# Designs tried in a protein design run: peptides against a protein of PDB entry 3ZN8. Part 1

Scores and structures below are computed, not measured.

Target 1, 125 residues: chain A of PDB entry 3ZN8
Amino acid sequence: LEEYDKIQKKMEDVMEGKGKLTLRDVYAQIIALRKMGPLSKVLQHIPGLGIMLPTPSEDQLKIGEEKIRRWLAALNSMTYKELENPNIIDKSRMRRIAEGSGLEVEEVRELLEWYNNMNRLLKMV
Unless a header shows other numbers, all headers, positions and changes below count from the first letter of the chain.
Peptide ipSAE was made for these designs. It is ipSAE averaged over its two directions, with the distance scale d0 held at 1.0 Angstrom where the peptide's residues are scored. Compare it between designs on one protein only; published cut-offs may not apply.
A fold fails the geometry check if it doesn't show the stated peptide or something in it is severely misdrawn.

## One batch from the design tools (peptide; aimed at target 1 R69 W114)

Design b1_p8_1 (made by RFdiffusion4)
Pose (drawn by RFdiffusion4):
Structure b1_p8_1 (pose): chain A 106 residues (1, 21-125), chain P 8 residues (1-8)
Amino acid sequence: LLTLRDVYAQIIALRKMGPLSKVLQHIPGLGIMLPTPSEDQLKIGEEKIRRWLAALNSMTYKELENPNIIDKSRMRRIAEGSGLEVEEVRELLEWYNNMNRLLKMV
Amino acid sequence: ILISSKLH
């Protein structure tokens, strides 16, 4: 049930219920439909879950703040350690900056 | 919201 500390404390909570659906707990707004979140149980069927929660904990508690300092020598690093590929790491690293970015405009 | 949407 400044940002990095919140990301962990939040993503950790996003597994001990599902992947839960508490996305509709702090949104006074309305939804769309039910036949759409049905594709959430599909990723649960596999013995695994997601690639993101993989290389996510395979990083220092400071490398997640500014993933910009990460080079070609650092991407392959958290790649083989997590079992993901260099490409699957890029999509993860280019996102840590987005959260710390779109949040500024909030 | 962003985190949850991304993980879904």

Design b1_p8_1_s1 (made by RFdiffusion4, then SolubleMPNN; from b1_p8_1, 4 letters changed)
Fold by OpenDDE base, seed 4:
Structure b1_p8_1_s1 (fold): chain B 125 residues (1-125), chain A 8 residues (1-8)
Amino acid sequence: as target 1 above (125 residues)
Amino acid sequence: DLLASKLL
């Protein structure tokens, strides 16, 4: 609970234009949410998400849980500097992260694209 | 560097 509240405050700060969302913040968020149980339970605890998204099928939940697991493997293969400043992740770093995590380079690229999109959206609020 | 990232 205390870890989750720290992450919420960090997200609020970023929405106010204070600080920057990092992949470390993303990692901490994923871990905190996973402690609440299966992705189905996690989605129920995100305010407004259950209203904006159709109730996912069991197969969509399994796909989402696998995707989260793969993203955690990628994050666990990043350096501290990469987690704090994902913009330094070049093609060589991205390939190393993919190889170290057992992922395709495209999956690491998708994670970085998702992060970049999220960080843009949070700065527009 | 990688060890410090795993302690997060």
Scores: peptide ipSAE 0.160, ipTM 0.810, DockQ to the pose 0.045
OpenDDE base, seeds 1, 2, 3, 5: peptide ipSAE 0.149, 0.158, 0.150, 0.140; ipTM 0.796, 0.800, 0.792, 0.782

Design b1_p8_1_s2 (made by RFdiffusion4, then SolubleMPNN; from b1_p8_1, 5 letters changed)
Fold by OpenDDE base, seed 3:
Structure b1_p8_1_s2 (fold): chain B 125 residues (1-125), chain A 8 residues (1-8)
Amino acid sequence: as target 1 above (125 residues)
Amino acid sequence: LLLAEKLL
């Protein structure tokens, strides 16, 4: 509860332009949500999601859970400086993160692109 | 290597 409320407040501060979303914030959010159980259970706890999105199939939930596991491996393979300022992650850092996490460089790039897109959307609200 | 970079 307390960790989730801190994450929500951080998202509000970012939407108001009072802060920046970091990969540390993303990591904390993923960990907080995963404490609620498997992705299927987490999605059931998001109000209004069933109105905004079609109910995912069991196979889509498994793919999503595996993607989250891979992203956590990448995040666990980042330095504190990279988590706080993802913009410093160059091609050399991406390769190191990929090697350290057992991922393809493309999977690390996809996580960073997702983060950049999310951080842009939160600044437009 | 990475663990050392997190401890520094």
Scores: peptide ipSAE 0.124, ipTM 0.776, DockQ to the pose 0.030
OpenDDE base, seeds 1, 2, 4, 5: peptide ipSAE 0.065, 0.070, 0.122, 0.053; ipTM 0.687, 0.693, 0.768, 0.681

Design b1_p8_1_s3 (made by RFdiffusion4, then SolubleMPNN; from b1_p8_1, 6 letters changed)
Fold by OpenDDE base, seed 2:
Structure b1_p8_1_s3 (fold): chain B 125 residues (1-125), chain A 8 residues (1-8)
Amino acid sequence: as target 1 above (125 residues)
Amino acid sequence: LLLAERLL
């Protein structure tokens, strides 16, 4: 609970322009949410998600859980400098992360693109 | 290598 509240407050500070979202923050958030249970249970506890999004099928939840598992493997294969400053991740670093996580380079790229898109959206608010 | 880069 306390770790989750710290992460939420940090996300609020980032949305207010008082901070920067890092991959360390993403990692900590994913771990905190997973401590609450499977992704299916976590999504059920997000207020308004069931009103704005169709209830994901059991298969979609399974795909999402596997995607998160892959992204955690990639994040675990990153250095502390890469987690704090993801913009230093070049093609060489991306390949190393992919090899270290047992992922395709494309899957690591997708995680970084998702992070970059999220960090752009948070700067527009 | 990876462990050393993680500690630097």
Scores: peptide ipSAE 0.142, ipTM 0.771, DockQ to the pose 0.030
OpenDDE base, seeds 1, 3, 4, 5: peptide ipSAE 0.134, 0.121, 0.107, 0.078; ipTM 0.768, 0.764, 0.715, 0.704; seed 4 fails the geometry check

Design b1_p8_1_s4 (made by RFdiffusion4, then SolubleMPNN; from b1_p8_1, 6 letters changed)
Fold by OpenDDE base, seed 4:
Structure b1_p8_1_s4 (fold): chain B 125 residues (1-125), chain A 8 residues (1-8)
Amino acid sequence: as target 1 above (125 residues)
Amino acid sequence: LLLAEFLR
């Protein structure tokens, strides 16, 4: 709980333009949320999510948990420099991360695209 | 929030 609150506050500071979201911050948030239990329990603790999104089916929860597991494998295969500055991840680094995590290169690309989109949104606020 | 947007 306390670790989650620290990460939420850091995300608020980033949303206020006081910081930069890194893949290290993404990793820390995923780990903190997973300490609360299965994805189903995590979703129950997100205020307003149950109002804005239909309750995911059990199969959708399993798919979501598997995707989180795969992204954690990719993040664990990154160097500290890559986690802090994901823009340095070229095709060679992306392939190495995919091979080291047992993922397709496309799955690593999807994570990086998501991160880039998130950082664009955070800069517009 | 970040994880909720990840699941969208």
Scores: peptide ipSAE 0.161, ipTM 0.737, DockQ to the pose 0.406
OpenDDE base, seeds 1, 2, 3, 5: peptide ipSAE 0.138, 0.136, 0.158, 0.144; ipTM 0.718, 0.717, 0.731, 0.725

Design b1_p8_2 (made by RFdiffusion4)
Pose (drawn by RFdiffusion4):
Structure b1_p8_2 (pose): chain A 106 residues (1, 21-125), chain P 8 residues (1-8)
Amino acid sequence: LLTLRDVYAQIIALRKMGPLSKVLQHIPGLGIMLPTPSEDQLKIGEEKIRRWLAALNSMTYKELENPNIIDKSRMRRIAEGSGLEVEEVRELLEWYNNMNRLLKMV
Amino acid sequence: HVLIAEKV
């Protein structure tokens, strides 16, 4: 049930219920339909879950704040350690900056 | 919340 600390405390809670659906707990707005979140149980069918939660915990509690300092020597680092590829790491690293970015405009 | 939820 400043940002990095929140990301962990939140993503950790996003596993002990599902992947849960509490996405509709702090949104007074309305949804769209039900035949759409059905593709959520598909990723659950596999013995695994997601590649993001992989290399996510395979990083220092400070490397997530400014993933910009990460180079070609640091991407392959959390790649082989997590079992993901260099490409699967980029999509993850280029997102940590987005959260700390779009949040500023909030 | 939404952004993280989209990635999960």

Design b1_p8_2_s1 (made by RFdiffusion4, then SolubleMPNN; from b1_p8_2, 5 letters changed)
Fold by OpenDDE base, seed 2:
Structure b1_p8_2_s1 (fold): chain B 125 residues (1-125), chain A 8 residues (1-8)
Amino acid sequence: as target 1 above (125 residues)
Amino acid sequence: LLLLAEQL
């Protein structure tokens, strides 16, 4: 409980800084979730998720944990300027990030597309 | 929130 509240407060402190989600905020959230334990435990602690979503199979949880690990590798290969302003990430930057993370450019593109979709949704609220 | 966006 205390570790969850510290993580939430640290997420709030990161979100209060500028009314736009950044990849730094995404990184902080992923690290926070991973400190709570395996993805399976994190999902079990989200109220209403088990009611609104089918309980992920153990294999789906493993795939999700691997995807998160790949996204962390991509985020760790980004510059601070890219993390704060993901919109500057062009094809050349995506390729460099992919090469530095051991990922395909497509996987880096998927992370950026996901981020862009989330940032669009947050602007509609 | 992060994982919900991959399943929608």
Scores: peptide ipSAE 0.101, ipTM 0.706, DockQ to the pose 0.230
OpenDDE base, seeds 1, 3, 4, 5: peptide ipSAE 0.099, 0.096, 0.055, 0.097; ipTM 0.700, 0.700, 0.684, 0.700

Design b1_p8_2_s2 (made by RFdiffusion4, then SolubleMPNN; from b1_p8_2, 6 letters changed)
Fold by OpenDDE base, seed 1:
Structure b1_p8_2_s2 (fold): chain B 125 residues (1-125), chain A 8 residues (1-8)
Amino acid sequence: as target 1 above (125 residues)
Amino acid sequence: LPLLYELI
């Protein structure tokens, strides 16, 4: 609860332009949600989600869990400077992160693209 | 909304 409330406040600060979303904030949120249980249990705790989204199939939940695991591997292969300032991640850094995490370079790129899109969306709300 | 909303 307390860790989740800190993450929500950080998101509010970013929406209000008082902060920047970082990959450290993303990492903290993923870990906090993982403490609530498997993705299937986490989804049950999101008010209104069961009304707005079709209940994911067991296979969709497995795919989502695998994607989370891969993104955590990538995040764990980043330096503190990269987590705080993801915009410094060039092709050389991205390749190092991919090699260190056992991922394809494209999967690391997908994480960075998602982060960039999310950080844009949060500034528009 | 959790940041994971777009991960689903």
Scores: peptide ipSAE 0.185, ipTM 0.731, DockQ to the pose 0.430
OpenDDE base, seeds 2, 3, 4, 5: peptide ipSAE 0.173, 0.178, 0.184, 0.169; ipTM 0.720, 0.721, 0.735, 0.718; seed 2 fails the geometry check

Design b1_p8_2_s3 (made by RFdiffusion4, then SolubleMPNN; from b1_p8_2, 6 letters changed)
Fold by OpenDDE base, seed 2:
Structure b1_p8_2_s3 (fold): chain B 125 residues (1-125), chain A 8 residues (1-8)
Amino acid sequence: as target 1 above (125 residues)
Amino acid sequence: LELLAQLL
């Protein structure tokens, strides 16, 4: 409980800072959730998710966990400037991040596309 | 929470 509240407060302090989601905020959230345990345990602690979403199969949870691991590898291969300003990530930066993370450039592009979609949705609220 | 629901 206390570690969860510390993680939430640290996540709030990060979110209050700029009115725009960054990849640093994404990284902090993923790490916070990972400290609660594997994705399966995190999903079990989300009230109403089991009512709104079909309970993911064990295989779907493994796929989701591996995707999170790959995205963490990509995020760990980014510079602080890229994490704070993802819009500077060009094709050359994407290739470097992919090579540094052992990912395909397409997987790095998918992370950036997901981030861009998320940041668009958050501007509509 | 919304972040994970869009990742699945």
Scores: peptide ipSAE 0.080, ipTM 0.695, DockQ to the pose 0.349
OpenDDE base, seeds 1, 3, 4, 5: peptide ipSAE 0.077, 0.062, 0.079, 0.078; ipTM 0.694, 0.691, 0.694, 0.687; seed 4 fails the geometry check

Design b1_p8_2_s4 (made by RFdiffusion4, then SolubleMPNN; from b1_p8_2, 4 letters changed)
Fold by OpenDDE base, seed 4:
Structure b1_p8_2_s4 (fold): chain B 125 residues (1-125), chain A 8 residues (1-8)
Amino acid sequence: as target 1 above (125 residues)
Amino acid sequence: LVLLAEQL
């Protein structure tokens, strides 16, 4: 609980433009959410989400949990410089991260595209 | 919040 609250406060500071979202922050958030239990329990703890989204099927929850596991493998295969500044990740770095994590290069690209989309949204708030 | 952006 205390570690989750610290990460939420840091995400609020980033949303207020007081900080930069890094892949280190993404990693910390994923770990905090996983400490609350399976993805199904995490979704139940987000107020209003069950009203805005249809309740995911058990198979959709399994797919989501596997995606999180794959992204953690990619993040664990990154250097500190890459986690702090993902924009330095070129095709050579993506391939190395994919090989080190047992992922396709496309799955590493998808994580980076997701991170870039989040940073664009945070700049519009 | 982090995982919801792939569904929008």
Scores: peptide ipSAE 0.088, ipTM 0.701, DockQ to the pose 0.250
OpenDDE base, seeds 1, 2, 3, 5: peptide ipSAE 0.064, 0.087, 0.083, 0.075; ipTM 0.682, 0.691, 0.689, 0.684

Design b1_p8_3_s1 (made by RFdiffusion4, then SolubleMPNN; its pose is not in this set)
Fold by OpenDDE base, seed 4:
Structure b1_p8_3_s1 (fold): chain B 125 residues (1-125), chain A 8 residues (1-8)
Amino acid sequence: as target 1 above (125 residues)
Amino acid sequence: LLLAQHLL
């Protein structure tokens, strides 16, 4: 519970423009969500999500869990400097992260693109 | 929330 509350407060501070979202913050969020249980249980705890999204199939939940697992492998293969400032991740760093995580370079690129899109959205609020 | 919205 206390780790979840710290992460929620950090997300609120970032949404208020009082901070920067980093891949370290993303890592902490994924770990906190996984401590609450499988993605299926986490989705059940979000009020209004079951009204706004069709109930994911069991296969969609498995795909989502596998994607989270792959992104954790990529994050675990990053340096502290890369986690704090993902914009330094060039093609050489991206390849090293892919090789170290057992992922395709495209999957590491997708994580970085997601992070960049989230940071753009958070700057527009 | 934000992670779940992009993984679906």
Scores: peptide ipSAE 0.067, ipTM 0.669, DockQ to the pose 0.416
OpenDDE base, seeds 1, 2, 3, 5: peptide ipSAE 0.060, 0.035, 0.051, 0.043; ipTM 0.667, 0.651, 0.662, 0.653

Design b1_p8_3_s2 (made by RFdiffusion4, then SolubleMPNN; its pose is not in this set)
Fold by OpenDDE base, seed 3:
Structure b1_p8_3_s2 (fold): chain B 125 residues (1-125), chain A 8 residues (1-8)
Amino acid sequence: as target 1 above (125 residues)
Amino acid sequence: LLLAQRLL
């Protein structure tokens, strides 16, 4: 609960322009949500998701859980400087993160693109 | 090597 409230407050601060979403914030969010159980249980705790998105199939939930696991491996392979300022992640850093996490460079790129898109959306609200 | 880079 306390970790979740810190994450919500951080999202509010970013929406108000008082901060920046970081990959550390993303990591903390993923860990807090995963403490609630499997992705299927986490999705059940998101109000209104069942109105905005079709109920994921069991196979889609497994794919999503595996994606989250891969992103955690990437995040665990980042430096504190990279987590706080993902914009410093060049091609060399991205390759090192991929090698350290056992991922393809494209999977690390996809995480960074998702982060950049999320951080843009939070600044537009 | 990677563990040492996390501490820098």
Scores: peptide ipSAE 0.110, ipTM 0.746, DockQ to the pose 0.031
OpenDDE base, seeds 1, 2, 4, 5: peptide ipSAE 0.072, 0.086, 0.060, 0.064; ipTM 0.716, 0.728, 0.658, 0.663; seed 4 fails the geometry check

Design b1_p8_3_s3 (made by RFdiffusion4, then SolubleMPNN; its pose is not in this set)
Fold by OpenDDE base, seed 4:
Structure b1_p8_3_s3 (fold): chain B 125 residues (1-125), chain A 8 residues (1-8)
Amino acid sequence: as target 1 above (125 residues)
Amino acid sequence: LLLAEHLL
């Protein structure tokens, strides 16, 4: 509970422009969500999500869980400097992260693109 | 929250 509340407060601070979302914050959030249980159980605890999204199929939940697992492998293969400032991740760093995580370079690129898109959206609020 | 909404 206390780790989740710290992560929520950090997300609120970032939405208020009082901080920067990092891949360290992303990692902490994924770990906190996984401590609450499978993605299916996490989604059940979100008020209003079941009204705004069709109930994901069991296969969609499995795909989502696998994607989270792969992104955790990539994050575990990053240096502290890369987690704090993902913009330093060039093609050479991206390849090293892919090789160290057993992922395709495209999957590491997708994580970084997702992070960049999220960090843009959070700056527009 | 935000991670779960964009991974689906």
Scores: peptide ipSAE 0.144, ipTM 0.710, DockQ to the pose 0.444
OpenDDE base, seeds 1, 2, 3, 5: peptide ipSAE 0.068, 0.061, 0.062, 0.068; ipTM 0.653, 0.663, 0.664, 0.652

Design b1_p8_3_s4 (made by RFdiffusion4, then SolubleMPNN; its pose is not in this set)
Fold by OpenDDE base, seed 5:
Structure b1_p8_3_s4 (fold): chain B 125 residues (1-125), chain A 8 residues (1-8)
Amino acid sequence: as target 1 above (125 residues)
Amino acid sequence: LLLEQKLL
């Protein structure tokens, strides 16, 4: 509970322009969501959300879970400096992270692109 | 080094 409340407050601070979302914050959020159970189970327990959102197929959930697992492997292979400031991650750092996590460089790039897009969206709200 | 040991 306390870890989730810290993540929510951090998200609010970022939306208000009082903070920056880091990959450390992303990692903490993924771990908190995994402790609450599969996102599918959390979403299934919200009354009316199954009417507003297409229920992802079991296969889409498995694909999403595998993608999150791969991104956690990438995040685990990052340095503290990279987690706090992902903008320092160049091609050499991406390659090292990929090799250290057993991922393709393209998968590490996709995580960073997702992070950059998310951080842009949070600044527009 | 699991990132979990970096956040404890």
Scores: peptide ipSAE 0.118, ipTM 0.788, DockQ to the pose 0.045
OpenDDE base, seeds 1, 2, 3, 4: peptide ipSAE 0.111, 0.110, 0.116, 0.115; ipTM 0.786, 0.784, 0.787, 0.790

Design b1_p8_4 (made by RFdiffusion4)
Pose (drawn by RFdiffusion4):
Structure b1_p8_4 (pose): chain A 106 residues (1, 21-125), chain P 8 residues (1-8)
Amino acid sequence: LLTLRDVYAQIIALRKMGPLSKVLQHIPGLGIMLPTPSEDQLKIGEEKIRRWLAALNSMTYKELENPNIIDKSRMRRIAEGSGLEVEEVRELLEWYNNMNRLLKMV
Amino acid sequence: LLIEEKLL
């Protein structure tokens, strides 16, 4: 049930219920439909879950703050350690900056 | 929200 600390404390909670659906707990707004979140059980059917939660914990508690410092020597690093590819790491690293970015405009 | 939506 400044940001990095929050990201962990949140993503950790996003597994001990599902992948849960509490996305509709702090949104007074309305939804769209039910035949859409059905594709959430698909990723649950595999023995695994997601690649993101992989290389995510395979990083220092400071490397997640400014993933910009990460180079070609650091991408392959958390790649082989997590079992993901260099490409699968980019999509993850280029997102840590987005959260810390779009949040500023909030 | 961003995290939750992105993980879905």

Design b1_p8_4_s1 (made by RFdiffusion4, then SolubleMPNN; from b1_p8_4, 5 letters changed)
Fold by OpenDDE base, seed 1:
Structure b1_p8_4_s1 (fold): chain B 125 residues (1-125), chain A 8 residues (1-8)
Amino acid sequence: as target 1 above (125 residues)
Amino acid sequence: LPLAQYLL
């Protein structure tokens, strides 16, 4: 409960322009999401999603869980400075993160692109 | 869950 309220307040602060979404905030949200159980159970707790989206196939759920696992590996390979300010992640840092996580550089890039897109969307609301 | 909606 308290961790969820902190995540909500942080989201509100970002939408109000009082804060910035960081990869530390992303990490905390992924962990909170995983505490609710498998992605299939989490989807059942999102109001309206089970009515508007077809229930993902078992294979789509496996792909989603694997992507989350890979992103956590990348996040665990980042320094505190990189998590707090992802904009410092250059090609050299990205390669180090990929090597440390056992991922392709492209997979680390996809996480950073997703984060950048998310942080843009949250500023438009 | 605000970012959970966008991880999908």
Scores: peptide ipSAE 0.190, ipTM 0.741, DockQ to the pose 0.377
OpenDDE base, seeds 2, 3, 4, 5: peptide ipSAE 0.175, 0.182, 0.180, 0.179; ipTM 0.723, 0.728, 0.731, 0.727

Design b1_p8_4_s2 (made by RFdiffusion4, then SolubleMPNN; from b1_p8_4, 3 letters changed)
Fold by OpenDDE base, seed 3:
Structure b1_p8_4_s2 (fold): chain B 125 residues (1-125), chain A 8 residues (1-8)
Amino acid sequence: as target 1 above (125 residues)
Amino acid sequence: LLLAQKLL
């Protein structure tokens, strides 16, 4: 509860232009949601999701859960400086993160692209 | 290696 409320307040501050979304914020959010159980259970707790998105198949839920595991491995392989300032992550840092997490460099790039897209969307609200 | 990079 308290951790979730801190994440919501941080998202509000970012939408109001009072803050910046970081990969630390993303990590905290993923961990808070995973405390509710498997991705299938987490999605059931999001009001209105079933109205906005088609119900994912069991196979899509498994793919999503595995993707979250890979992203957590990448985030766990980042430094505190990288988590707070993802824009410093160059090709050398991406390779190190990939090697440290057992991921492909493309999977690390995909996480960073997702973060950049999310941070752009939150600034347009 | 990674643990040392988090401590720096």
Scores: peptide ipSAE 0.101, ipTM 0.754, DockQ to the pose 0.030
OpenDDE base, seeds 1, 2, 4, 5: peptide ipSAE 0.081, 0.090, 0.087, 0.030; ipTM 0.733, 0.741, 0.740, 0.639

Design b1_p8_4_s3 (made by RFdiffusion4, then SolubleMPNN; from b1_p8_4, 4 letters changed)
Fold by OpenDDE base, seed 4:
Structure b1_p8_4_s3 (fold): chain B 125 residues (1-125), chain A 8 residues (1-8)
Amino acid sequence: as target 1 above (125 residues)
Amino acid sequence: LLLAQHLL
């Protein structure tokens, strides 16, 4: 519970423009969500999500869990400097992260693109 | 929330 509350407060501070979202913050969020249980249980705890999204199939939940697992492998293969400032991740760093995580370079690129899109959205609020 | 919205 206390780790979840710290992460929620950090997300609120970032949404208020009082901070920067980093891949370290993303890592902490994924770990906190996984401590609450499988993605299926986490989705059940979000009020209004079951009204706004069709109930994911069991296969969609498995795909989502596998994607989270792959992104954790990529994050675990990053340096502290890369986690704090993902914009330094060039093609050489991206390849090293892919090789170290057992992922395709495209999957590491997708994580970085997601992070960049989230940071753009958070700057527009 | 934000992670779940992009993984679906």
Scores: peptide ipSAE 0.067, ipTM 0.669, DockQ to the pose 0.412
OpenDDE base, seeds 1, 2, 3, 5: peptide ipSAE 0.060, 0.035, 0.051, 0.043; ipTM 0.667, 0.651, 0.662, 0.653

Design b1_p8_4_s4 (made by RFdiffusion4, then SolubleMPNN; from b1_p8_4, 3 letters changed)
Fold by OpenDDE base, seed 4:
Structure b1_p8_4_s4 (fold): chain B 125 residues (1-125), chain A 8 residues (1-8)
Amino acid sequence: as target 1 above (125 residues)
Amino acid sequence: LLLELELL
């Protein structure tokens, strides 16, 4: 709970333009959410999600848990400089991260694309 | 919030 509240406050500070979202912040958020339980329990604690999304099937929850596990493997294979500034991750760095995490380069690209899209949205608020 | 936008 306390680590989750610290991360939520940091996300609010980033949304207010007081900070930059990094992949270190993404990692910390994933870990804090996973401490609350499996994805099914995490989703039950999100206000308004049950109004905006149909209740995920058990198979969709398993796919989501596997995707989170893969993204954690990618993040654990990144250097501190890459986590703080993901824009330095070129094709050579992506391949190294993929090899070190047991992922396809496309899965590492998807994580970076998601992060870039998220940072674009956070700059428009 | 950040993980929810990926599940959407």
Scores: peptide ipSAE 0.089, ipTM 0.706, DockQ to the pose 0.382
OpenDDE base, seeds 1, 2, 3, 5: peptide ipSAE 0.077, 0.086, 0.085, 0.072; ipTM 0.699, 0.706, 0.704, 0.690

Design b1_p8_5 (made by RFdiffusion4)
Pose (drawn by RFdiffusion4):
Structure b1_p8_5 (pose): chain A 106 residues (1, 21-125), chain P 8 residues (1-8)
Amino acid sequence: LLTLRDVYAQIIALRKMGPLSKVLQHIPGLGIMLPTPSEDQLKIGEEKIRRWLAALNSMTYKELENPNIIDKSRMRRIAEGSGLEVEEVRELLEWYNNMNRLLKMV
Amino acid sequence: VLIASKLL
């Protein structure tokens, strides 16, 4: 049930209930339909879950803040350690900056 | 929301 510390404390909670659906707990707004979140149980069927929660914990508690300092020598680093590919790391690293970015406009 | 949507 400044940002990096919140990301972990949040994502960690996003596994001990599902992948849970508490996305509708702090949103006074309304939803769309039910036949759509059905594709959430599909990723649960596999013995695994997601690639993002992989290389995510395979990083220092400071490398997540400014993933910009990460080079070609640092991407392959958390790649082979997590079992993901260099490409699967880029989509993850280019996202840590987005959260710390779009949040500024909030 | 961003995190939850990304994990979904």

Design b1_p8_5_s1 (made by RFdiffusion4, then SolubleMPNN; from b1_p8_5, 4 letters changed)
Fold by OpenDDE base, seed 5:
Structure b1_p8_5_s1 (fold): chain B 125 residues (1-125), chain A 8 residues (1-8)
Amino acid sequence: as target 1 above (125 residues)
Amino acid sequence: LLLAEKLR
């Protein structure tokens, strides 16, 4: 609970322009949500998501859990400098992260693109 | 050491 509240406060501070969303913040959020149980329970606790999304099928939940597992492997293969400032991740760093995590370079690119899109959304609020 | 252990 306390770790989740710290992450929510960090997201609020970023939306107010008082901070920057980092991949460290993303990692902490994923870990905090996973402590709530299986992805089915996590989705039920996200405000508005349970109302806007039909109850996901068991197959959709399994795909989501696998995607989260793969992204955690990528994040675990990043340096502290890369986690705090993802903009330094060039093609050489992406290849190293992919090789170290057992992912395709395209999957590491997808994670970074998702992060960039999330950081844009938080700046538009 | 997993990154989770370093985020303390």
Scores: peptide ipSAE 0.199, ipTM 0.853, DockQ to the pose 0.047
OpenDDE base, seeds 1, 2, 3, 4: peptide ipSAE 0.168, 0.177, 0.195, 0.172; ipTM 0.840, 0.844, 0.853, 0.838; seed 2 fails the geometry check

